# Peptides against a protein of PDB entry 3OGK, part 232

Target 1, 307 residues: chain A of PDB entry 3OGK
Amino acid sequence: ATPDRLSRRFPNLRSLKLKGKPRAAMFNLIPENWGGYVTPWVTEISNNLRQLKSVHFRRMIVSDLDLDRLAKARADDLETLKLDKCSGFTTDGLLSIVTHCRKIKTLLMEESSFSEKDGKWLHELAQHNTSLEVLNFYMTEFAKISPKDLETIARNCRSLVSVKVGDFEILELVGFFKAAANLEEFCGGSLNEDIGMPEKYMNLVFPRKLCRLGLSYMGPNEMPILFPFAAQIRKLDLLYALLETEDHCTLIQKCPNLEVLETRNVIGDRGLEVLAQYCKQLKRLRIERGADEQGMEDEEGLVSQRG

## One batch from the design tools (peptide; made by RFdiffusion4, then SolubleMPNN)

Design b1_p29_1_s3 (from b1_p29_1, 14 letters changed)
Fold by OpenDDE base, seed 5:
Structure b1_p29_1_s3 (fold): chain B 307 residues (1-307), chain A 29 residues (1-29)
Amino acid sequence: as target 1 above (307 residues)
Amino acid sequence: MKRIPRYEELKEEEEREEREREEREREEE
């Protein structure tokens, strides 16, 4: 589809989703006018799509100039921006978005690749936004953002229900969790095992409504932090957990209301049996083959293709 | 552990669920 055809056909478009080619195809000489760049679309949005409130770019090349143009064109009418697996921008582009779009409700940068200049974008968001419902920079590497700004966002955005972050030390997010009273979903963070302090995470207090969870690097020693609210968990993301088959069995038995499980092949046939026994409300199961598990053909934890 | 890329299918399902939610919210307005 061409941008000009879209605006002519749908002048009152409220939501736009654009998908680029799979990343493997991005290594080929992308012609300048190829549908991988958002620039032509942002131009069309700016000129002709005056009712657009939701923008989702998936696997697109997005420049800071594109973000700046989009921000200025839509301003407070922009409710949703998803930069899903995008590339080509810096934190300056994000700063432009949060500066001009002060009523944004959903901001997603999940798995996007960008150049980090500073943490000003998150600070600006914290200072001026009160509308945020979803913040997602899962599987990104921000090193210059402050957990205190995240806490401020939680305090100021009363409708904040879903937050997915990169590799923040979970202990730095204690203030955030205390402030995020309505949070239902959290993914990311970093649980770091400390042999000298095996119980360093045992006093973590999660938001009372938390029911969708994915803690990165959670091992069997940290897993007990979930037990007090395991019965209310509806979605678990264990893709980045450090759990073995038996650990999966232990956790699954404590989650009778689990609806969605995402995990690796390490769950094994035994874990699947336990899942079937205890999780009667399960709607979706995703099992990924770990890249490191492909080389270990002989581990008992492989889910057989017959199961 | 190598970051396992999330499969496209899961995102399409989440996007479907989000669309269905937005449609319900519009019907309630």
Scores: peptide ipSAE 0.010, ipTM 0.398, DockQ to the pose 0.164; fails the geometry check
Fold by OpenDDE base, seed 2:
Structure b1_p29_1_s3 (fold): chain B 307 residues (1-307), chain A 29 residues (1-29)
Amino acid sequence: as target 1 above (307 residues)
Amino acid sequence: MKRIPRYEELKEEEEREEREREEREREEE
């Protein structure tokens, strides 16, 4: 469809989702040039879609100018912005969004590629937003943002229920977790094993309502941090965990209320047997072949047709 | 450590779950 046709048909449109052309399925194989430009759509939004509250761009090229135009056009009426696997913008564009759209509830830039200039966008968000419910910059490479700003967001946004982040050291998020009293979902972070300090993460306190979880680089030594609340876990993302078959079995046995599991082929038939035995509420199971696992086809780590 | 690449289908699933959650929250209001 063309932007002009959409506005003429639906002048009171509240939600818009645009999808670019599909790309490679593998994250690491996704090219930086990802699809169509959002510019003509942003122009149409600015001019004709005055009721628009939710914008989702998927696999689109988005410039800072596009974001600035969108931000100014929608201002506090913008409740949702999802830059899903987008490219072409910098953190200046994000700064414009959070500066002008102070009542945004959902901000997503998951798997987007951008140029990072500074961490001002997250700071501005922390200083002025109290409406956030979902913040997602999972699988992004922010190096200049502050975990303290994330903590401030958690303190100020009492409806914050889902946060997905990049490679923050989990210990830097202690303040965030303490502040995020209503958080139900957390994905990302970075667990960094320290052989000299095996209990480095053992005192980590998670939000009481946390039930959907995906900790990056969680190994068997870190896994016990989940045990105090494993019974309340409903969703696990283990795609980026460093768990072997036995570790999967150990964790799964402690999660009797698990509804969704995403993991790699390392779970094996043994892990699937344990899953069937202990997780009677399981609704969805996704098993992926990691690119790194093509060489580690040990019989125990293979999901066969038996599972 | 490099992240294990995720498949596109996982993202579509996450988006679906998010929409379903938002729909439930709106029905409870």
Scores: peptide ipSAE 0.010, ipTM 0.399, DockQ to the pose 0.175; fails the geometry check
Fold by OpenDDE base, seed 3:
Structure b1_p29_1_s3 (fold): chain B 307 residues (1-307), chain A 29 residues (1-29)
Amino acid sequence: as target 1 above (307 residues)
Amino acid sequence: MKRIPRYEELKEEEEREEREREEREREEE
């Protein structure tokens, strides 16, 4: 569809999702020109889609100018912005969004590639937003944002239910977890094993309603931090966990109410058997072959093609 | 940098569930 054709047919459109063409992306690199440009669509939104409150760009090229135009055109009417696997923008574009769209409820940048200039966008969001429900910059590389701003967001946004982040040290998020009383989903962070301090994370307190979880770099030594609330876990993202087959079995047995599991081929046939035995509520299973598992013929860590 | 490519199918399902939640919330208003 063309932008002009969309606005003519649906002048009262409230939600728009645009998908760029799927392309083989190399690991960790979103190629330039992976998607189409959003510019003609942003122009159409700005001019003709006055009721649009939700925008989702997937695999699109998005410039700071596009974000600035969108932000100014929709302002506090914009409730959802998802930049899913997008590229071409900087943190200045994000700053424009959070500055002008102060009532945004969902902000997603998952797997997007961008140029990071500063952490001002997250600070601005922390200072002025009280409406945020979902914040997702999972699988992104922000080095200049502050975990204190994330804590402030949790304190001020009472409806905050889902937060997915990049590689924050989990101990820096203690204040965030204490403040995020209604948080149901958390993904990301970084668990950094210290051989000299095996109990480094054992005193980590999670939000009481947490039921969807994906801790990055969680190994078998950190896994026990989940056990006190494992029975309430409904979704696990283990794609970036450092768990072997037996560790998967141990964790799965603790999660009888698991509905969604995302993991790597390391779960093995044994892990799948345990999953079938203990997780009767399972609705979705995703198994990816990790690059690290490509070429390891260890029979115990492979899921058979028949599973 | 996280090295595991995510397949598109899971995202479409999550988006469907989110739409269904938003529709239910609108029906309750």
Scores: peptide ipSAE 0.015, ipTM 0.397, DockQ to the pose 0.233; fails the geometry check
Fold by OpenDDE base, seed 4:
Structure b1_p29_1_s3 (fold): chain B 307 residues (1-307), chain A 29 residues (1-29)
Amino acid sequence: as target 1 above (307 residues)
Amino acid sequence: MKRIPRYEELKEEEEREEREREEREREEE
């Protein structure tokens, strides 16, 4: 459908989701220009979709100008913005969004490719937003944002329930976790093994309601930090964990209430057997092939077609 | 900084994840 046809048919549209071309490969293998441009849609939103509160762009090309126009057109009426696997913008575009859309509840830029100019967008969000419920920049590379701004967001946004981040050192997020009292979901961060301090993460305190979790680079030495609350875990994202088959078995046995598991093929048939034995409430299982598993002919780490 | 690993996504898995996200969004409204 064309943008103009959409607005004419649905002038009172509150939610819009646009999808670019499907990606059959890893995000990095697909050219940024593979998606469509959002510009004509943003123009139509600005002119004719005055009740629009939710926007989801998936695999689209989004410029800073597009974001600025969207921000100014919707302002505090914009509750949800998802830049899902998008490209073409910078952190200036994000700054415009958070500056003008001060009541945004959901901000997602998961797997988006962008130019990082500064961390001002997160700082602005921290200073002015009290409505945020979902913040997701999972699988992104931010080097200029502050974990203190994330802590401020957690303190000010009482309805914050889901946060997914890039490579923050987990110890820098201690203040965030303390402030995020209602947080139910956390993904990302960075666990860094230190041979000189093997117990450096053992005193990490997670939010009491946390039940959906994915810690990046979690190895078998860090995995025990989950054990005190493993029984309350309902979703695990182990895609970016550094767990072998036996480690999967160990963790899964401690998560009897697991409903969703996302992991790599390293779980193997043995891990699937353990999963079936201990996780009777499992609703969804996703198994991907990891990049590190490319070329490993090790039969022991493969899920068979029978599994 | 450790680089986050990249994974192959199957189309069916992407579509499934998308449906689940949409279901969660509906439950949160």
Scores: peptide ipSAE 0.014, ipTM 0.413, DockQ to the pose 0.193; fails the geometry check

Design b1_p29_1_s4 (from b1_p29_1, 14 letters changed)
Fold by OpenDDE base, seed 4:
Structure b1_p29_1_s4 (fold): chain B 307 residues (1-307), chain A 29 residues (1-29)
Amino acid sequence: as target 1 above (307 residues)
Amino acid sequence: MKRIPDYALLEEEEEEERRKREEEERERE
């Protein structure tokens, strides 16, 4: 479909999802200029789609100018922006979005590739937004954002229910977790094992309503932090956990209300048997081949999905 | 080959969960 045809047919469109061409099977072989440009669509949104509240770009090229135009055109009417596996923008574009769209409820940049100039966008979001429900920059590399801004967002946004982040040290998010009283979903972070401090994470306090979880680099030593609320867990993302088959079995047995599991092939047949035995509410199972399970040929040249 | 997760499915689930929450909020009003 062309932008002009869409606006003519649906002048009162409230939600738009655009998908670029599929990326190559190997992430490391994806050209930087891969995908369609959103520019013509943003132009059409600005001119003719005045009721648009939700925008989802998937595998698109998005420039800062595109984001700035979109932000100014929709302003506080924009409730959802998803930059899903997009590229071509910087944090200046994000800053424009959060500056002009102060009532945004969902902001997603999951697996997007961008140039990070500063952490101002998250700071601006923290200062002005009280409407945020979903914040997702999972599988991204932000090094200049502050966990304190995330904490501020949690304090100010009472409806904040889902947060997915990059490789924040989990201990830096203690304040965030304390503030995020209504948080139901958390993914990302970084658990960094310290041989000298085996109980480094044992005293982590999670939000009481947390039921969807994916902690990056969680190993068997950190896994027990979930046990107090494991029966409450409905969704687990173990794709980036460092759990072996037996660890999977141990955790799964403690999650009788599990509905969604995403994990690696390391779960094995034994883990699947345990899953079938203990998780009677399971609705979705995703098994992928993990990096640690890939032969040398598969690991060579594979860039992490996070950078 | 590292299979890129189809995160589109995850987003759809998040949208459904959001809709459910909005419905619950409306029922409380």
Scores: peptide ipSAE 0.007, ipTM 0.406, DockQ to the pose 0.073; fails the geometry check
Fold by OpenDDE base, seed 3:
Structure b1_p29_1_s4 (fold): chain B 307 residues (1-307), chain A 29 residues (1-29)
Amino acid sequence: as target 1 above (307 residues)
Amino acid sequence: MKRIPDYALLEEEEEEERRKREEEERERE
């Protein structure tokens, strides 16, 4: 459909989701010509879709000018913005969004490719937003944002329930976890092994309601930090965990209430058997092929069609 | 190289959770 046809047919549209053409993309490598341009849609939103509160662009090209126009057009009426696997913008565009849309509840940039100018967008969000429920920049690379701003967001946004981040050192998020009293979901971060400090992460205190979790680079040495609340876990993202088949078995046995599991083929048939035995509430299973596992002929880490 | 998972399913779950919260908030008023 064309933007003009959409607005004529649905002038009172509240939610819009646009999808660009699916293409094979590597992690954080989105081609510059990925998907379609959002510009004509943003123009139509600005002019004719005055009740729009939720926008989701998937695999689209989004410029800073597009974001600025959208921000100014919708202002505090914008509740949800999802830039899902988008490209073409910088953090200046994000700054415009958080500056003008101060009542935004959901902000997502998951797997988007962008140019990072500074960390001002997260600081501005921290200083002025009290409505945020979902913040997601999972599988992105922000180097200039501050964990302190994330802590401030957690303190000020009492309805904050889901946060997915890039490669923050988990120990820098201690203040965030303490402040995020209602947090139910956390994904991302970075667990960094320290041979000299094997218990480096053992004193981490997670939010009491945390039940959906995906810690990046979590190995078998760090996995025990989940054991005190493993029975509470309903969703696990293990795509970026450093767990072998046996580690999967160990963790899964401790998660009887698991409903969603996302992992790599390293789980193997053995892990799937354990999953079937202990996780009777499982609703969704996603198994990805790891790039590193394409070369491992070792039979023990392969999921067969019989599993 | 981390494969990009199809996260289309995550959005449906987030929308369902949002609807549940909105229903719970209405039951408390």
Scores: peptide ipSAE 0.016, ipTM 0.422, DockQ to the pose 0.106; fails the geometry check
Fold by OpenDDE base, seed 5:
Structure b1_p29_1_s4 (fold): chain B 307 residues (1-307), chain A 29 residues (1-29)
Amino acid sequence: as target 1 above (307 residues)
Amino acid sequence: MKRIPDYALLEEEEEEERRKREEEERERE
C-alpha cells in the first residue's frame, strides 16, 4: 500500500508496522539500500495520521530528519517506536525522539545500524521520561551511553519491565539492577571471564521479578549466578552464551518452568532429551546454527531431526 | 564470536511473538 492510500483508508490508525526487504543471512553482504525509505510514510504520518501512537519500522532506512519529523508530529502521543533492524540514522535522531516524545513507553533499536555521535539521547531519556516500559537496543553497538543513565531510567520509570542492551559490562549494571525493581526481562550485557577473579560475578543481584533472561558471553563459570532464581526463569536466551552441551543440560535441569528456549545447535540431542525431561512447560524452542559451529563437525553437538 | 543474526529465523519468531501479544491483548479487552 502507498502511504496516501493508507491514510485515506485508515485516518484513525493507531499502530503502524512497516517492513522493508528481508535481509540476507550474511550481514556483510547486505546492500545499504535494502530496506526502503520511511520518508514518505513519515510524511503521511505527520500530515494525516494524527492518532498514531505506535510506529514499527523493520529493515528500513530511517534518517535523522525522518525521526525529527516523526517526533515533532506525534510528540507525547507517540507511545511506541521500534526501529527494528533499521539503518541510516544517528544518535541525533534518537535524541530528537526522546526530547519530543516524553511519554514514550517502548523504544526499540534492536539490531539497528547507526552512527553514534554521543550518549545524549539516553541522558535526555533519563532526565525526562517516567513512562518507559520497554527499552531495547539489543545487538547494537553503543559505546558512548552511560550505565548511570540506565540506572536513572530504572529509578524514574516504575513500569519498566523489559530492558535489552548491548555489550555493557554486567558489573556496570549493578546500580541499574538494584533500581529496576519491576524488571521482568533482561537481555544483553557482557560477561567477561577473569582468570584472576573467578568469583567476579557471583555477588551480582538481579531484580526479583526477573524471569526472561539472556546474558551475552555467559560461560559455565558464570552460569551459577542464575541458579538462585533458575526455577523462576520462563524464557532463556542462550544464543550468545558460551555453553557446551553439558552446560546446557546442567542449566536446563534447574529451569523446570522454562517456556521459551533460544539456543544454538550445541545443545545437541542430549540437551534436547534433558529439556524434554525437565521442562514440561516448554512452549517454544529455537535452535540456531552457530556460525562457528558450521566448521566444527563435532557430531555430539548436532541436533538430529529425531528431537 | 560475532553475533550474526539469522534474520530469516528472527523474522518468523518476531512475527509469532507479535501474534501472541496481539492475542493476549484481545483476550484482555
Scores: peptide ipSAE 0.013, ipTM 0.440, DockQ to the pose 0.188; fails the geometry check
Fold by OpenDDE base, seed 1:
Structure b1_p29_1_s4 (fold): chain B 307 residues (1-307), chain A 29 residues (1-29)
Amino acid sequence: as target 1 above (307 residues)
Amino acid sequence: MKRIPDYALLEEEEEEERRKREEEERERE
């Protein structure tokens, strides 16, 4: 649909999801001329969609100007912004969003590509937001944001339940985890193996309600940090874990209440058998091919058609 | 280069799960 047609038909629209590359089913609904830019949509939102509180852009080009316009147009009425695999903006655009949309509950920029100018956006969010429930900048590159701001967000946002981050050293997030008393989901971070300090992560204290988890670079040496609460884990993201087939089996056996598993082919048929045996509540299984697995002929790490 | 998994399917499911939880919480109130 064109933006103008949408606003005419649905002037009271509260939620909008736009996909830059439509699936075949939606191909006929998106004019080719919109090129994946959000600009015409943001213009229409600003002018005609006055009740819009949720915006989800997927695989679209988003400029700082677009974000600024959206932020000013919706202000505290904007509850959800998802920049899902978007590009074209900088942290200035994010700063505008968090400055003007002080009651935002969900802010997502997962897998988005952007230019990082500074960490002010996260600082501003930390200083002024108390409504945040979901923060997700998973699979993004950052260097200028502060773990302290994340801790401040956790202290101030009592409804914060899901946080997904980039490559923060997990030890820098100790304060965050202590503050995030209601956190149910955490993904990302960075576990860095230190041969000289094999137990450096063993004293990590996770939020008591944590049940959805994906720790990046978690290897077999770090995996035991999950064991004390493995029985309460309902979702595991192991896509970026450094676990072999046997490690998968070990972990899966500890997670009898697992409902969602995302992993790589390294789980193998053996891992799938263990999963079927121990995880009777499993609802969803996602298996991806790892980049590194293209070269490893290890037959044991492949999910066969029999599994 | 970390192959960025196509999380496209995951977000839709997470949103559905969130909606289901919100509906379940509303039914309990």
Scores: peptide ipSAE 0.016, ipTM 0.429, DockQ to the pose 0.133; fails the geometry check

